Peptides against a protein of PDB entry 3JWR. Designs and how they scored, part 328

Target 1, 323 residues: chain A of PDB entry 3JWR
Amino acid sequence: TRELQSLAAAVVPSAQTLKITDFSFSDFELSDLETALCTIRMFTDLNLVQNFQMKHEVLCRWILSVKKNYRKNVAYHNWRHAFNTAQCMFAALKAGKIQNKLTDLEILALLIAALSHDLDHRGVNNSYIQRSEHPLAQLYCHSIMEHHHFDQCLMILNSPGNQILSGLSIEEYKTTLKIIKQAILATDLALYIKRRGEFFELIRKNQFNLEDPHQKELFLAMLMTACDLSAITKPWPIQQRIAELVATEFFDQGDRERKELNIEPTDLMNREKKNKIPSMQVGFIDAICLQLYEALTHVSEDCFPLLDGCRKNRQKWQALAEQ
Target 2, 298 residues: chain A of PDB entry 3JWR as posed
Amino acid sequence: TRELQSLAAAVVPSAQTLKITDFSFSDFELSDLETALCTIRMFTDLNLVQNFQMKHEVLCRWILSVKKNYRKNVAYHNWRHAFNTAQCMFAALKAGKIQNKLTDLEILALLIAALSHDLDHRGVNNSYIQRSEHPLAQLYCHSIMEHHHFDQCLMILNSPGNQILSGLSIEEYKTTLKIIKQAILATDLALYIKRRGEFFELIRKNQFNLEDPHQKELFLAMLMTACDLSAITKPWPIQQRIAELVATEFWEQGDQVGFIDFVCTQLYEALTHVSEDCFPLLDGCRKNRQKWQALAEQ

## One batch from the design tools (peptide; made by RFdiffusion4, then SolubleMPNN)

Design b2_p26_3_s4 (from b2_p26_3, 12 letters changed)
Fold by OpenDDE base, seed 3:
Structure b2_p26_3_s4 (fold): chain B 323 residues (1-323), chain A 26 residues (1-26)
Amino acid sequence: as target 1 above (323 residues)
Amino acid sequence: MGFLEGMEIVLAAQEAGVTLPTRSLK
């Protein structure tokens, strides 16, 4: 395709030029081509291209295939969300110094998972899929969409000309797929809520050890969530704009819930309760985000900008909630 | 699960009377 030719022939700017090591990064000014260039830079600077002998054209095709399999008519859960999740992962690995704590296979898996974690997202949550009796709800009892996202990820990875993992041994391939699956499934916030207590307790007791395979898996899950939610850490103007996209998607779901399911939406998905967004954001930060970024910062102090951004945005949302 | 999906969990937890820990680790 013309897009593939343009991407494959383009000079990839440095991570410094692209600012992809910054926790304050914004994609709003980037073209789709520039997001793909950023993604190539992430793979390159994490040594994944070299270590796993990725062909440049195959990587380019894979990136474009992943991007193509996000829906354009979804306000938030689109390619830009996946790209921002991956950028936060890259920043956490590089600027946050987490790269030195992980294997190359874990890093490879996390980056693929971050880019793929919401593939073919429909702009509705698992609860809607379940209540609408969608065919996917018959295949999976829990984490319905996350299983679908992984299936889409696997489909792309196995598609002709997209096999970025072809340089791996059979054992490395199996390990990588296992980690990708676990990482994508970990983006189900219901699973995060179930598992986070163990992570926080290990941190609190100073018993956290990444050499323990179970604790490693737990950490990778927490890191995925931290990157997935990283919009809450962004500078306030960026945070507000992303929150509007999220609200738009949620209100669209709420409208569908009324129309298709004949149910009254929750306050979060009810456009008539838009005035509650600031207070809901404060509640979200307190209940979900703060402890996660505190714990992550404890694992690596260089991740502090995520925590600081989250705290600053809490204050901003609180000020709006008091108006 | 995106930013607002977490809010559904928060809301569900509130409706279920489950207090999610908000205490700083510090």
Scores: peptide ipSAE 0.038, ipTM 0.715, DockQ to the pose 0.601
Fold by OpenDDE base, seed 2:
Structure b2_p26_3_s4 (fold): chain B 323 residues (1-323), chain A 26 residues (1-26)
Amino acid sequence: as target 1 above (323 residues)
Amino acid sequence: MGFLEGMEIVLAAQEAGVTLPTRSLK
């Protein structure tokens, strides 16, 4: 395609020029082509292209295929969300010094997972999928959408001309797919709530050890969640804009719940309760975000900007909730 | 699914009267 030719022939700017190592990064000014260039830079600067012998054209095609399999009519869970999740992962690995704690296969898997974790998202949550008796709800009992996202990820990875993992051994390939699956499934916040207590307790007791395979898996899940939620850490103007996109998608679901399911939506999904957004954001930060970024900062102090951003945004939301 | 799903869990917890532990690791 013309898009592939343009991407493959383009000079990829440095990570410094693109500012993709910054935790304060914004994609608002970037074209779709520039987001793809940023993604190439992430793979290159993490040594993934070299270490796994990726062909440049295959990587370009894969990126464009991933981007194409996000829906344009979904306000938040689209390519830009996946791209920002991957950018936060890149920043956490580089600026946050997490790269030094992980294997190349783990880094490869996390970056693929971050880009792929919401593939073909429909702008509705697992509860809606269950209540609407969608065919996907018959395939999976738990984490319905996350299983679907992984299936889409696997489909793309196996598609002709998109096989970025062709340079891996059979064992490396199996390991990578296992980690990708676990990372995508970890983006179900229901699983985060179930597992986070173990992680926080290990940190609190100073017993956290990345050499333990179970603790490594747990950490990768927590890191994936931290990147997925990273919008809450962004500078206030960016945070506000993203919160509007999130609210739009939720209100669209609430409107569908009324019309299609004949149910009253929760406050979060109720367009008429927009005035509750500030207080709900405070509740979300306190219940979900703060402890996660605190724990991540204990693993690597260089991740502090995420925690600091989250705290600053809590104050901003609290001030709005008091008005 | 990150931000919004977390809010649903928080809201569900609030509706169920379950206070999610907010213990600071400090």
Scores: peptide ipSAE 0.041, ipTM 0.721, DockQ to the pose 0.664; fails the geometry check
Fold by OpenDDE base, seed 4:
Formats: structure tokens, C-alpha cells, sequence
Structure b2_p26_3_s4 (fold): chain B 323 residues (1-323), chain A 26 residues (1-26)
């Protein structure tokens, strides 16, 4: 396609020029092409292109295929969310120095997973999918959308001309796919809530050890969640704008819940309860986010900007909730 | 499940009378 030709022929700017190592990164000013260029740079600077012998055209095609399989009519869970998740992963690996703690296969898997974790998202949560009796709800009992996201990821990876993993051995390929699947499934916050206690307890007891395979898996899951939720860590103007996108998507779901399911939406998805957003954001930060970024910072102190950003945004949301 | 979905879990937990851990690790 012309888009592929344009991307493949383009000079890829440095990570410094693109600012993709910054935890404060924003994509708002970037074109779709620029987001694809950023993505190429992430793969290159993580040595994934070299180490796994990726063909440039294949990588370009794969990126465009991933982008194409996000819906444009979804306010938040779109390509930009996936891109920002991947950028946070890149920043955590580089600036947060987590790269030094992981294998190349784990890094490869995490980056692919971050970009792919919400593929074909419908702008509705698993509860809506289940209650609407969607065909996907018949395939999976839990983490319905996350299973679908992984299926889409696998489909793309196996599509002609998109096989960025063709340079891997059979064993490396299997390992990578396993990690990708686990990472995508880990973005179900229900699983996060179930598993985070183990992670936090290991940190609290100073028993956390990345050389333990189970603890490694647990860490990768927590890291994925930390990147997926990283909007909460962004500078306040960025945070506010992203929160508006999330609220828009949730209100759209709430409107559909009323219309299609004949139910009153929860306050979170109720357009009429917009005034509760600040207090709900404080609750979300306290219940879900703070402990995660605290724990991540204990694993790597260079991830502190994520925690600091989260704390600052909590203060901002609290101030709005008091008005 | 992303940003506000965590809030749904928080709200659902509250409705179910379940208290989610909120204490700092520090």
C-alpha cells in the first residue's frame, strides 16, 4: 500500500528527537505516521530488530496491521492507547532501566503485547459483552476481551508479510507467544486485583526475586498493568484530556446499557454523574494505581516518575473533588 | 481493562461490601 511505502521509506528519527524515552510523553501532536515511526524506533532501540533479524518492511507492515485493527470510533481504547502503553513500556525499559532485568524475548513479548493488548476493542467492558450475550462471551468465561485481543494479535503475527517473529527459533517463538498471551491477559484488571497482593507482599517482605520464574511472570503482569494504566501518571494537562476520553467511552457504554440492555448504568458510566469523576479518580488512584507504582519503583527506582505523576494527579483530582 | 475499568471494579467491590487494599507499601 501507499501507506506502507511511505512508512518503509521514511527516515526514523532518534528516540531523543521523538521523546519516546520520557515518562511525560504525549502523542496528541503526532500523526498516525509519526506514531508508526515511534514504534519502529522502539523496536530498533531495544535491539529487537537486530537480535531477531526483523525485516524492515515486515516490521512496518506489522505495525500498520496492528494499527488498522484498532477501531477509530472508540474514544479511548484505540491505537493511541495501545501506542501510549507501548511508549510507557519503552520508557520503563530504557529510562526506568527495567531492560537490564529482562531477557530479549521478554522485552520482545512485552512490546508486542503492549501494542496488541486491546486489538479490536469495542469500547465496552467485559461485563457489557457478557450481559449483551455477545458471541465472544460464549467463547470465554473470563477475560473475554483480553482473549479476543490475543487472538487478534496471533492472527496478525501469522498473517502473510507480518511475520516479525520469523527469525526466532521454534522454542523462542513458543516462549514469546506464551509471554505475549500472559501479558495481554494480565491487562484484565480483575486478574491484576487477584494477583497484586502476592507481588506487594513479596516487595514488602524484601523477598522479591526476578530469578524466580513465577515471580518473573508476576512482575511482567504488573509491568503490563502499570503501562496500561500509565495515563494516570502523565502531566496534569495530559491526564485531564485522557480522562475525558475515558469518560466519553464509558458514557457511551452507559448510554448503550440504557438503550440496549434497559439497565441504569453505574455512576462511572452514567453521563448524568459527570460531577463524580474527580472523586472517582481519587478512589481509582488509591485502590488500584498508587500501590502498583510504589511497588514498581521498589523494583526499579528509576520508575519513580510514574509514581510521582500518579501522586501529583491524585492531588489535582482531590482538589477538584473538594470543589 | 484500562483506566476507568479499575473504577468499575472499585465500585463493584463497594457495592459488594468488599474493601480493596489502599494502604501504601511504605
Amino acid sequence: as target 1 above (323 residues)
Amino acid sequence: MGFLEGMEIVLAAQEAGVTLPTRSLK
Scores: peptide ipSAE 0.040, ipTM 0.721, DockQ to the pose 0.628
Fold by OpenDDE base, seed 1:
Structure b2_p26_3_s4 (fold): chain B 323 residues (1-323), chain A 26 residues (1-26)
Amino acid sequence: as target 1 above (323 residues)
Amino acid sequence: MGFLEGMEIVLAAQEAGVTLPTRSLK
């Protein structure tokens, strides 16, 4: 395609030029081509292209295929969300120095998972899919959309000309797919709530050990969640704009819940309760976000900008909730 | 399940009378 030719022939700017190592990164000013160039830079600077012998054209095609399999009519859970999740992963690996704690296969899997974790997202949550009796709800009982996202990821990885993992051994391939699946499934916040207590307790007791396979898996899950939620850590103008996108998508779901399911939406998805957003954001930060970024900062102190950003945004939302 | 989906979990927990931990690790 013309898009593939343009991407494959383009000079890829440095990570410094693209500012993709910054936790404060924003994609608002970037074109789709520039987001793809940033993605190439992430793979290159993590040594994934070299270590796994990726062909440049295949990587370009894969990136464009991933981007194409996000819906354009979804306000938040689109390519830009996946791209920002991957950028936060890159920043956590580089600036946050998490790269030194992980294997190359784990890094490869996390980056693929971050880009792929919401593939073909429909702008509705698992509860809506279940209540609407969607065919996917018959296939999976739990983490319905996350299983679908993984299935889409696997489909793309196996598609002709998109096989970025072709340089891996059979064992490396199996390991990578296992980690990708685990990482995508970990973005179900229901699973995060179920598992986070074990992680926090290990940190609190100073018993956390990344050499333990179970603790490694747990850490990768927490890291994926930290990147997926990273909008809450951004500088206030960016955070506020992203919150508007998320609210738009949730209000669209609420409108569909009224129309299609004949139910009253929850406050979060109710367009008429927009004034509750600030207080809900404070509650979300306290219940979900703060402990995660605190724990991540205990694993690597260089991840502190995520925690600091989250704390600053809590203050901003609290101030709005008091008005 | 992203940013606001976590808020649904928080809200659902509140409605169910379940207190989620909000304490800092420090």
Scores: peptide ipSAE 0.048, ipTM 0.731, DockQ to the pose 0.623

Design b2_p26_4_s1 (from b2_p26_4, 14 letters changed)
Fold by OpenDDE base, seed 3:
Structure b2_p26_4_s1 (fold): chain B 323 residues (1-323), chain A 26 residues (1-26)
Amino acid sequence: as target 1 above (323 residues)
Amino acid sequence: MSLINLAGLEEELSPEELARWRAAFA
């Protein structure tokens, strides 16, 4: 395609020029081509292209295929969300110095997972999928959409001309797919809530050890969630704009719940309760976000900008909730 | 904010976390 030719021929700017190591990064001013260039730079600067012998054209095609398999009519859970999740992962690995704590296969898996974790998202949550009796709800009992996202990821990885993992040994390939699956499934917040207590307790007791395979897996899950939710850490103007996109998607779901399922939506999904957004954001930060970014900062102090951003946005949302 | 999937997570929150959340929604 013309898009592939343009991407493959383009000079990829440095990570410094693209500012993709910054936790404060915003994609709002970037074209789709520029987001793809940023993604190439992430793979390159993490040494993934070299270490796993990726062909440049194959990587370009894969990126464009991933982007194409996000829906354009979804307000938030689209390519830009996946791209921002991957950028936060890259920033956490580089600026947050997490790279030195992980294997190359783990890094490879996390980056692929971050880009792929919401593939073919429909702008509705697992609860809606279950209640609507969607065919996907018959395939999986738990984490329905996350299983679907992984299936889409696997389909793309195995598609002709998209096989970025072809340079891996059989054992490396199996390991990578296992980690990708676990990482995508970890983006189900229900699983996060279930597992986070163990992580926080290990941190609190100063018993956290990344050399333990179980604790490593737990950390990768927490890191995925931290990147997936990273919009809450962004500078206030960026946070506010992203929150509007999230609210739009949630209200669209709520409207569908009323129309299609004849149910009253929860406050989070209810357009009529838009005035509760600030207080809901405070509640979300307190219930879900703060402890995660605190714990992540204990693993690596260089991740502090995520925690600081979250705290600052809490204050901003609280001030709006008091008006 | 990715208020993602929280509508189904009220039951998964601790009583204390749920109380903080409810206080924010109130």
Scores: peptide ipSAE 0.029, ipTM 0.728, DockQ to the pose 0.469; fails the geometry check
Fold by OpenDDE base, seed 2:
Structure b2_p26_4_s1 (fold): chain B 323 residues (1-323), chain A 26 residues (1-26)
Amino acid sequence: as target 1 above (323 residues)
Amino acid sequence: MSLINLAGLEEELSPEELARWRAAFA
């Protein structure tokens, strides 16, 4: 395609020029082409292209295929969300120095997972999918959408001309797919809530050890969640704008719940209760985000900007909740 | 961000966790 030719021939700017190492990064001013260029730079600067012998054209095609398989009519869970998740992963690996704690296969898997974790998202949560008796709800009992996202990821990876993993051995390929699956499934916050207590307790007791395979898997899951939720850490103007996108998508779901399911939506999904957004954001930060970024900062102190951003945004949301 | 994955979590939380959650969002 013309798009592929343009991307493959383009000069890829440095990570410094693109500012993709910054935790404060914003994609708002970037074109779709520039987001694809940023993605190429992430793979290159993590040494993934070299270490796994990726062909440039194949990587370009894969990126465009991933982007294409996000819906344009979804306010938040679109390509830009996936891209921002991947950028946060890149920043955590580089600026947060987590790269030094992981294998190349784990890094490869996390970056692919971050870009792929919401593929074909429909702008509705698992509860809606289940209550609407959607065909996907017949395939999976739990984490319905996350299983679907992984299935879409696997489909793209196996599509002709998109096989970025063709340079891997059979063993490396299997390991990478396992980690990708676990990482995508970990973005179900229900699983995060179930597992986070173990992670926090290991840190509290100074028993956390990345050499333990189970603790490694747990850490990768927590890191995925930290990147997926990273909008809460962004500078306030960015945070506000993303919060509006999230609210839009949730209100669209609430409107569909009324129309299609004949139910009253929860406050979070209820357009009429938009005035509760600031207090709900404070509650979310306190219940979900703060402990996660505190724990991540304990594993790597260079991740502190995520925690600091989260704390600053809590203060801003609290001030709005008091008006 | 905060609000995204919470709406589906009520069924997955223990009564105690749900109470803490409701208190946090009250």
Scores: peptide ipSAE 0.030, ipTM 0.676, DockQ to the pose 0.565; fails the geometry check
Fold by OpenDDE base, seed 5:
Structure b2_p26_4_s1 (fold): chain B 323 residues (1-323), chain A 26 residues (1-26)
Amino acid sequence: as target 1 above (323 residues)
Amino acid sequence: MSLINLAGLEEELSPEELARWRAAFA
């Protein structure tokens, strides 16, 4: 395609030029081409292209395929969300120095997972999928959408001309896919809530050890969640804008719940409860975000900008909730 | 901003956890 030719021929700017190492990064001003260039740079600077012998054209095609399999009519859970998740992963790996704690296969898997974790997202949650009796709800009992996202990820990875993992041994391939699956499934916030207590306890007791395979898996799950939620850490103007996108998508779901399911939406999904957004954001930060970024910062102090951003945005949302 | 799909958590959380969550988002 013309898009592929343009991407494959383009000079990829440095990570510094693209600012993709910054935790404060915003994609709002970037074209789709520029987001793809950023993604190439992430793979390159993590040595994934070299270490796994990725062909440049194949990587470009894969990126474009991933992007194409996000829906444009979804307000938040689109390519830009996946891209920002991957960018936060990249920043955590580089600026946050998490790269030094992980294997190349783990890094490869995390980056692929971050980009792929919401593939074909429909702008509705697992509860909606279940209540609407969608065919996907018959395939999976839990983490319905996350299983679907992984299935989409596998489909793309195995598609002709998209096989970025072709340079891996059979064992490396199996390991990578296992980690990708675990990482995508970990983005189900329900699973995060179930597992986070173990992680926080290990941190609290100073017993956290990345050399333990179980603890490694747990850490990768927590890191994925931290990147997936990273919009809450962004500078306030960016946070507000992203909040509007999330609210739009949730209100669209609520409208569909009323129309299609004859259900009164929860306050989170209820357009008429827009005035509760600030207080709900404070509640979200307190219940879900703060302790995660605290724990992540304990693993690597260089991740502090995520925690600091989260704290600052809590203050901003609290101030709005008091108005 | 993830107003995370907390609505989806209702089914995966125990009633007690859900109550704590609802209290946190009240």
Scores: peptide ipSAE 0.028, ipTM 0.671, DockQ to the pose 0.480; fails the geometry check
Fold by OpenDDE base, seed 4:
Structure b2_p26_4_s1 (fold): chain B 323 residues (1-323), chain A 26 residues (1-26)
Amino acid sequence: as target 1 above (323 residues)
Amino acid sequence: MSLINLAGLEEELSPEELARWRAAFA
């Protein structure tokens, strides 16, 4: 395609030029081509292209395929969300110095998972999918969308000309897919809530050890969640803009819940309750985000900008809630 | 982000967990 030719022929700017190591990164000013160039840079600077012998054209095609399989009519859960999740992962690996704690396969899996974790998202949550009796709800009982996202990820990875994992051994391939699956499934906040207590307890007791395979898996899950939620850590102007996108998508779901399901939406999904957004954001930060970024910062102090950003945004949302 | 993933959690939480969540978001 013309898009592939343009991407494959383009000079990829440095990570410094692209600012993709910054926790404060924003994609708002970037074109789709520039987001793809950033993604190439992430793979390159993590040594994934070299270590796994990725062909440049195959990587370009894969990125474009992933991007194409996000819906443009979804306000938040689109390519830009996936891209921002991957950028936060890249920043956590580089600036947050988590790269030196992980294997190349884990890094590869996390980056693929971050980019793929919401593939074909429909702008509705698992509860809506279940209650609407959507065909996907017949395939999976729990984490319906996350299973679908993984299936889409696997489909793309196995598509002709998109096989970025062709340089891996059979064992490396199996390991990578296992980690990708676990990482995508970990983005279900229901699973996060179930597992976070174990992680926080290990941190509290100073018993956390990444050499333990179970604790490694747990950490990768927590890291995925931290990147998926990273919009809450962004500088306030960016946070506000992203919150508007989230609210738009949620209100669209709430409108559909009323119209299609005859259900009164929760306050979060209720357009008429938009004035509660600030207080809901404070509640979310307190209940979900703060402890996660505190624990992540304990694992790597260089991740502090995520915690600091979250705390600053809590103050901003609290000030709005008091108005 | 915060707003997104919580609405789906209400149905997966026990009544006691849901009450704690409601209290946290109240």
Scores: peptide ipSAE 0.032, ipTM 0.678, DockQ to the pose 0.545; fails the geometry check

